# Designs tried in a protein design run: peptides against a protein of PDB entry 2FGR. Part 187

Target 1, 331 residues: chain A of PDB entry 2FGR
Amino acid sequence: SSVTLFGIVDTNVAYVNKDAAGDSRYGLGTSGASTSRLGLRGTEDLGGGLKAGFWLEGEIFGDDGNASGFNFKRRSTVSLSGNFGEVRLGRDLVPTSQKLTSYDLFSATGIGPFMGFRNWAAGQGADDNGIRANNLISYYTPNFGGFNAGFGYAFDEKQTIGTADSVGRYIGGYVAYDNGPLSASLGLAQQKTAVGGLATDRDEITLGASYNFGVAKLSGLLQQTKFKRDIGGDIKTNSYMLGASAPVGGVGEVKLQYALYDQKAIDSKAHQITLGYVHNLSKRTALYGNLAFLKNKDASTLGLQAKGVYAGGVQAGESQTGVQVGIRHAF

## One batch from the design tools (peptide; made by RFdiffusion4, then SolubleMPNN)

Design b2_p21_1_s3 (from b2_p21_1, 16 letters changed)
Fold by OpenDDE base, seed 2:
Structure b2_p21_1_s3 (fold): chain B 331 residues (1-331), chain A 21 residues (1-21)
Amino acid sequence: as target 1 above (331 residues)
Amino acid sequence: SLLDEVLARFQRLLEEALRVE
């Protein structure tokens, strides 16, 4: 058996020009290029190609030293793996987010990521962004000539909110083709939650694709999220992303990503564009900078996610500019 | 849009497939 201690400390100076009051915010933020984390993992060879594994991972907040505490909410799994693939038990990324966020060139963190994996409807469930789940069983296939898939089910354990039962139940999965420079995937998921104390289904469909040309990579996402409410009508968002990345000088990477969030329930769009640069000082240490623009139209109030500084919304129809400059260190 | 139609179709398929009684 082996046990590995691992982690990332990513801390930045961040600025946004507008908060909900129209004022600027600035300070020390976290997780601008990668989510800061501390983890333990290990594997045991059981023979015959079978392996047992564990993974415990929690988020680190370098700006305040984890003032709100430490937990293993990022991942807390035990697994069996072999020629059949991998089965995981415990809190983890749901299969849909694990696969489809891989097309986000900003790795679902900082001010630049695709923000489609979101609680669009004031859902009262703990994981209504569709990223992780408690009480999760997951299965991942091997790669068969490029084809692969993942499936997951999370138990609700009779969790109730208001009149809603089965809160936290998740079912979902993806199918994918990953071969050489090409990746493509389709993900489907439903999560049961509550909005205003009433039963609500969060339905999600996501299509992703990327191609690595060597000199540059292109990536795209198409997503629909729908919070199906018994009263008040559905809250639907169509999200689109297109991004490009390229290596620079053998030690750097430049990224450009655009996203559109068409928020149907409020008939309002938001446009996000982000320019990012990562400079590798070593295999473990990097400097980075992100510049993001978010333009809200009409009733849209979206804000950039400058974690540790400001992650709230802005006034309806307002635009926001964000900057992050930081250090990422992996151990 | 064509995308909306495609997504709507997939949504219906999801709703049908995920009808866990």
Scores: peptide ipSAE 0.018, ipTM 0.499, DockQ to the pose 0.012
Fold by OpenDDE base, seed 3:
Structure b2_p21_1_s3 (fold): chain B 331 residues (1-331), chain A 21 residues (1-21)
Amino acid sequence: as target 1 above (331 residues)
Amino acid sequence: SLLDEVLARFQRLLEEALRVE
C-alpha cells in the first residue's frame, strides 16, 4: 500500500473593476491558476491486475486560512481498478465535467475559465453547476486504441425541495477519442433539481475537441444547458468556447480563450475573453498573470470568478475587467 | 446558425437517450 500527501497553494492579488454596486474590488485571492487543495491518495495492489484506491481532496483557501473549515468536497472516493477500467464510489467530479472541462485551457479555475458548467436557473440543488455530485458511482473504461468512455449515477436518496422529491439524482456519461495530438468528446447528462420549489431537470450536452500542433494547441467547447421546469418554460443557455495555448521560451505558456454565453431565457449574451501567462520558476513553482474581460449585453449579469476577492454578478448590461497576479506552488 | 443546428440535434439525442433510461 502507498499513501501520498499532495497539494497546491495558489494565492494571488486580484482586481475587478465592478461589483454588483458598480464599485471596484481588490485584495488577496485564491486559486487563480490552479485550485488550491490538500489531498491524500493511495493504492493497494490486490494481485491479478486488481488495485484498490482511495482519494481524499479538499479545497484550501490561503487568503483566510480556511476560516470556514476544511472538508473533502473536491473528491472522497474509494475505487477498484484493473484491466476492466476503474469503478469509483463517493463524491467526485461527475464523468461529464471530468472529461469535458479538460478542454478548458484555464482548467476551470480563476477568472479565465469556461463558465458553461453553471447553475443558470437559480437551481436549489447543491451541485446544480453540473460539476460534482454526492452519492456518486462512476465507471471509466480503459483506452482502447483511443476510444474511451465514462459513466456515472448519483443517488438522490429521496432528498426533497418543495414538491421535488429526487433532488441530486445524476445520470450521465461521455464517449471520447484520445489519440496522439487529437482529443474529442461528447458528454450527456441529466440532473434532477428544483427551481422555485418545483421539480426541474437540468439537461446538459457538451462537445469538446482539441488538437496539439506542438507549437500551439487549439481547443473548443460547444454546450447546451436546459433547466426544464414544469411551469414557466425552459431556461436554456448555449455556451461556446475557443482557445489557443502555446509554449513560450521553454519555461512559459501563453493562453488566449474566448467564450460566448447565449442566455436564451433572458435573450441576452455575454462575451468573455481571457489572456493568461504562466511562468515556471521550477517544476513545482510558477508565477502567473490573468487578464479577463467580460461583456454583458442586455439583461446579462455574469461576473468573473475572482475567488477570495469577488465572485458575484454585476449590474445588467455592465462589463467587468479582472486581473490576477499570483504564485502557484505544488507539493 | 450552424452551431444551433448542431446543438439542437444533440439535444434530441440526449432526450431520446434519457427517455430510454
Scores: peptide ipSAE 0.013, ipTM 0.455, DockQ to the pose 0.012
Fold by OpenDDE base, seed 1:
Structure b2_p21_1_s3 (fold): chain B 331 residues (1-331), chain A 21 residues (1-21)
Amino acid sequence: as target 1 above (331 residues)
Amino acid sequence: SLLDEVLARFQRLLEEALRVE
């Protein structure tokens, strides 16, 4: 068997100009360009084109040295792969997030990412952001002339919250076309959860596409998230993202991404625009800077996710500016 | 918007497809 130890330590100085009280926050944060992580992975060739695999990965918080502990909540899978594709057992990214988050030019971390994969409705399930699931079985097809797909099911194991009895159940998948410079995907998912102790379905539809022109890459996302509550109105958010990235001088990358979050339940929009730059000092080490602006309208209270410094909301209708400058090191 | 209509249609399709389970 082959076993690989791998990881990323990404730590930054971060600033946001407003917290919930209207005060600035600043300090040392984590995961501004990539999520800091420590992992173990390996494969075993079983012969006949069949391989076994394992993957254990946890988040690293470099600012406090994982003071709250370490776990493998990012991924803890065993797998079989071959000509049929790959089957995974264990906690992982759900297939929809694994595929559709790939269109986020900010890698689903820091102050610049697409924030559509979110718990929009105070869902009481641990994974109501639609990113990962416990008790997950996933299947990923091979790539057939560009066409590929992934499917997943997570068992609820009769987990209850209030009167909800299927909390944590996930079913979802995507279909995609990945060929050369083009990528396009459609993802569909439902999670069972609870809001206010009542059964709620979190439905998600996401369209993603990107095209690499060589000199620049364009990427886009269209998403609807709908929390369907047994009692009360639906909580629906339409999220849109458009981004561009370009290599700079062979050692850098500049990224610009815009997102709109149309929060229907509160009839309020939030606009996010982020400029990012990554400077590669080597294949393993980079400096980076992110500048993000978040404009909340009306009742919107969204905040930028400056992990380790401030990730809370702001006052309704307030705008927030965030900055991250950091070092990413991969091993 | 046209996008909202498209997304709403997909949402309905999702709901229909997932009701079978």
Scores: peptide ipSAE 0.013, ipTM 0.454, DockQ to the pose 0.012
Fold by OpenDDE base, seed 4:
Structure b2_p21_1_s3 (fold): chain B 331 residues (1-331), chain A 21 residues (1-21)
Amino acid sequence: as target 1 above (331 residues)
Amino acid sequence: SLLDEVLARFQRLLEEALRVE
């Protein structure tokens, strides 16, 4: 049996030129290159190729010392693994997000990530961004000549919001091919939620792919999220991402990523472009900088996620520029 | 668009699969 304490402390100075009032925001933010975290994990060899595992992980907010508290909402799982793959019980990334966010060159954090995994419809469920779920059972296959898959089901436990009685139920999975420089995946998910107190299905389909050319990596995502409502029509968003990264001098990495969010319910688009650089001072410590531009058109009000500084929206049709410069340390 | 058609087809497949459960 083993137990490992691990974590990341990622803290930055961040700036955005516009908030919801049109004013600039700046200060100390968190999780610009990687989500800051503290965790415990361990494994036990049960013999015969079977292993038990546990994983407990919570987010760290270095700017205020976790003034809002600490929990294990990032992951709190017990697992069995072996030649059959891995079964996990407990709160975790849902299989679709776990796999498909891997194509995001900005690691699903900071001001540069793909923002498609979002609550697009004012869903009232706690995890209506499609990233994590409570009461989750997950299964991940081994890799068979490149082919792999993951599946998950989360119990709603009769959680109700308004007239919705199955809030938090998740079913989803992905199929993937991961071999050498190539990765490609298709994910499908449905989550039960509520909008305006009425039962709503959050349907999600995501296609991801990446290829590592050695000198550079290309990555892409195609996603549709649809909140299906009985009254008021569907709230649909098509999200697109294309990114490239390249190593610099053996100790650095440059990243460029573009995303388009076509918000059908409001007939409005948002464009995101992010340039990032990471400089590795060691295996554990890096400096980083991100520069992001978000252009909202028409009724779009999306904002960059400068966690700890400003993560809200902007006025309709307004553009936002964001900067983060920070330190990431892993232990 | 072609993408919308593909996505719509997969959504239908998902809906059908989820209705059987």
Scores: peptide ipSAE 0.013, ipTM 0.457, DockQ to the pose 0.012; fails the geometry check

Design b2_p21_1_s4 (from b2_p21_1, 13 letters changed)
Fold by OpenDDE base, seed 2:
Structure b2_p21_1_s4 (fold): chain B 331 residues (1-331), chain A 21 residues (1-21)
Amino acid sequence: as target 1 above (331 residues)
Amino acid sequence: SLLDEVLKRFEDLLKNNLIIE
């Protein structure tokens, strides 16, 4: 058996030129290149190729020293693994987000990531962004000649909000092909939630693909999210992403990513363009910079996610520019 | 669009096979 203490501290100076009042925000932010975290993990060999595992991981907020507390909400799993794959019990990334966010060149972190995994409808559930779930059982297959899959189910445990009685129930999974430079995946998920105290289904479909040319990597995502409400009609968003990354000088990586969020319920689009650079000082320490532009059209009010500085929206139809410059250290 | 049609088909698959009452 083994136990490993691990973590990342990622802190940045961040700036956005507009908040909800049209004013600039700046300060010390967190998690610009990677989510800051502290974790414990371990495995036990049970013989015959069977292993037990545990994983406990919580977010670190370096700007305020975790003023709101510390928990293991990133992951708190026990697992069994072997030739059959891996079964996990406990809060974790849901299988769809775990796989499909892998095509995001900004690793679902900072001001540059694909923002499709979002609560588009003011859902009242704790995880209505489709990223994680409580009470989760997950299964991941081995890789069979490139083919792999994951499946998950989360119990609602009769959680109620208003008249909704199955809040937090999740079912979803993906199929994928991962072989050499090529990766491609399809993910499907449904989560039960509430909007305005009424039962709502959050349906999600995501296609992802990437190809590593050695000198550069291309990646793409196509997603539809639909909050199906009993009253008021569906809230549908089509999200698109295309990105490229390339190594620079053997010590750096440059990233460029574009995303489009077509918010059907408000007939409004938002465009996101991000340029990022990571400079590796060592295997564990990097400097990074991100420059992001978010252009809202019509009634769109999306904001860049400068965690620790400003992650709120802007006025309808306004554009936002964001910058992050920071240090990432892994241990 | 082709994308819309693909997404619609998968939405239908989700609706028909993954809905939990």
Scores: peptide ipSAE 0.007, ipTM 0.433, DockQ to the pose 0.013
Fold by OpenDDE base, seed 4:
Structure b2_p21_1_s4 (fold): chain B 331 residues (1-331), chain A 21 residues (1-21)
Amino acid sequence: as target 1 above (331 residues)
Amino acid sequence: SLLDEVLKRFEDLLKNNLIIE
C-alpha cells in the first residue's frame, strides 16, 4: 500500500470595488487559481487488477491558518477500482460537477470561474450548489475509445427541513467523450432540498465541451438549473460560458472567460468576464493574476467570489470589478 | 419534463437493481 500527503497553498491579495453596501473590499484572500487543500490518499493493490483506495481532503485557508477549523469535506472516500472503473463511497464531488467543472478554465475557484453551480433559490440544503454530496456512492467507468460516464447517488438519511423529508438526496450522472484534443459531456442531476421549508427539487442539466487546438484551447458550458417548487413557481437559471486559454512563452498561460447568467425568476441577467494569467515559476509554484468584471442587470445581485476578502452580493443592478494577485504552491 | 423522466428512470433503476430503499 502507499500513502501520499499532498496539498496546495494558494494565497492572494484581492480587491473588489463594491460590496452589498457599495464599498470596496481588499485584503488577503485564498484559492484564487486553485483551491487550497491538504489531503491524504493511498492505494492498495489487491491483486487481479483490483485496487482499494482512500482519499481524505480538506480546504486550507492560508490567510487565517484555518481559524474556523479543518475537515475532510472536500473528499472523504474509500474506493475500489479496476478494469470495471471505480466505485467510491463517501463525500465527494458529485459526478456531474466533477466532470462539468473541468470545462471551467478558472478551475471552479477565484473570481473568474463559471458560477452556474450555485444555490439559485435560497435552498436550505447544505450542498444546494450541486457541487458535492454527503453519503454519496459514485461510479466512474473506464474510458472506452473516448466514451466514459459517471453516476452517483447520495442518501438523504431522512434529513428533514420543514416539511421536506428527503433533503440531500442526489441522483445524477454524465456521459462524455474524451479523445485527444476533444472533450464533450452531458450531465443530468436532481437534488432534493427545501425552500422556505417546502420540498424542492434542484434539477440540473449541463452540456460542456472543449477543444485544444495546441495554440489555444476553447471551452464552453450550457447549463439550466431549476428549483422546482410546489408553490411559487420554479426558480430557473440558464447559464452560459465561453472561454479561451493559450500558453505564453512556455511558462505562462493566459485565460479569457465570459459567462451569462439568465435568472428567469427575477427576469434578470448577469454578465461576467474574466482575464487571467498564470506564470509557472516551477512545476509546483506559480504566480497568477485575475481581473474580473461582473455586470448585474435589473434585480440581479451576483458578486464575484473573492474568497477570504468578499464573496457576497452587490446591490441590484450594480457592477463589480475584482482583482486577485497571488502565489500558488503545490506539494 | 424529459429530465424528470430520465431521472425517475435512473432512480428506479438504482432502487431496483443497486440500492434498496
Scores: peptide ipSAE 0.007, ipTM 0.381, DockQ to the pose 0.018
Fold by OpenDDE base, seed 3:
Structure b2_p21_1_s4 (fold): chain B 331 residues (1-331), chain A 21 residues (1-21)
Amino acid sequence: as target 1 above (331 residues)
Amino acid sequence: SLLDEVLKRFEDLLKNNLIIE
């Protein structure tokens, strides 16, 4: 058996030029290049190609020393794996998020990530961003000549909000082809939630692809999210992302990513452009800088996610500029 | 658009194969 302690401490100085009041915010933030975390994981060989595993992982907030406490809400799984693949029990990334966020060149972290995995409709469920789920069973296939898949189901356990009685139920999965420089995936998911105390289905379709040319990598995402409400019509968002990354000088990486969020229910678009640079001081330590520009049009109020400094919205139709400069250390 | 057609096909796939009412 093995037990590994692991983690990341990522802390930055961050600035955004506008909050909800139109004022600037600045200070010490967290998780600009990678989400700060502390985890324990281990594996036991059970013989015959079967292994048991556990994974416990929680977020670290370096700016305040976890003033609100520590938990394992990032992942808390027990698993069996073998030639058949892997079965996981416990809170985790849902399969669709786990696979499709891999095409985000900013790794779903900081001010630069693809923000399509979001609660677009003031959903009242705890995980209405489509990223993680409680009470989750997941299965991941092996890779068969490039082809692979994942499937997940989360129990609602009769959680109720208002008249909704299946809140937190998730069903979803992906199919993918990962071979050499090419990756492509299709993800489909439905989560049951509530909006305004009424039952609502969060449906999500995501296409992702990337190609590594050696000298550069291209990556793209296409996503539709629909909150299907019984009353008031669907809240639909189409999200698009295109990004490129390239190694710099053997020790650095530059990233450029564009995203468009077409928020159909309010007939409003938001445009995000992010430039990022990571400089590896060692295998475990890096310096990084991110520069992001978010342009909201019309009724759009999206804000950049400068965790630890400001992650709220802005006034309708306002633009926001964000900067992060920080240190990432992995152990 | 091509995107709309692709998304529609996959939405139909979701409805027929994944959605639990």
Scores: peptide ipSAE 0.013, ipTM 0.450, DockQ to the pose 0.013
Fold by OpenDDE base, seed 1:
Structure b2_p21_1_s4 (fold): chain B 331 residues (1-331), chain A 21 residues (1-21)
Amino acid sequence: as target 1 above (331 residues)
Amino acid sequence: SLLDEVLKRFEDLLKNNLIIE
């Protein structure tokens, strides 16, 4: 069997003009263009078209050298694959996030990504952002003339929070069409969690599409998240994203992305606009810059995710500007 | 809006087909 060691170290200088107190924050941050990671993966050919696989991946925090430790919380799977597709066992991206985040031109990281995959309701579950799950079984189909799908189920293992049971149970999946320049997907998911110690269902629906025109790529997301609480009413957010990217001079890529987060429970909107540029110095090394504007309206308190510098909220109705300039190195 | 209707329909699909008791 072959084992591959792989990783990304992505570190930046980041600035945001406002924190929760209205003060600026700046310093070294991580994962501005890609999530920094260290991983091991491998496959074994079992014959007859069957393969075994493993994947272990953890996040790297280059600014502090992983002072809080290292784990494989990004992915820790064993798999079987073949003509039937792939079955995975272990913590991973849930199928919905794995597919639907692919339409985010900012790769679900830094200050520019689509932030719809979020814990909108102070859910008490560890993965209430809808991105990953523990105790996950996933299945991914082959691509049949463009059509493909993924499904997942995560066991709650009788986890409780307050009076809520079944915390951490996930069920979800997507259907997609991926053919040439076109990609389109529909994802549905439900996760059991707790809010205020009470049972809550996190329902998520996401539609994504992209088209590569060669000279530019367009991408879009439409998402609804709903935390259905037994007491206190539903917490619903409608999130919209539209982005464009284009290659620059054969060595770079420019990205522009807009997102709207309509937070129904507080009747408040947030607007995010991000301009990004990646300059490839080599196949493995890039420089990048991101400029993001986040406008909160009314009671909205969203903050840009300048990981390692400031990822908290701002005062209600305040706007935030963020900048990241960094180096990404893959190995 | 059309989007709201689509999202509502998908929500209904989620409720009706993805409920695990």
Scores: peptide ipSAE 0.014, ipTM 0.430, DockQ to the pose 0.013

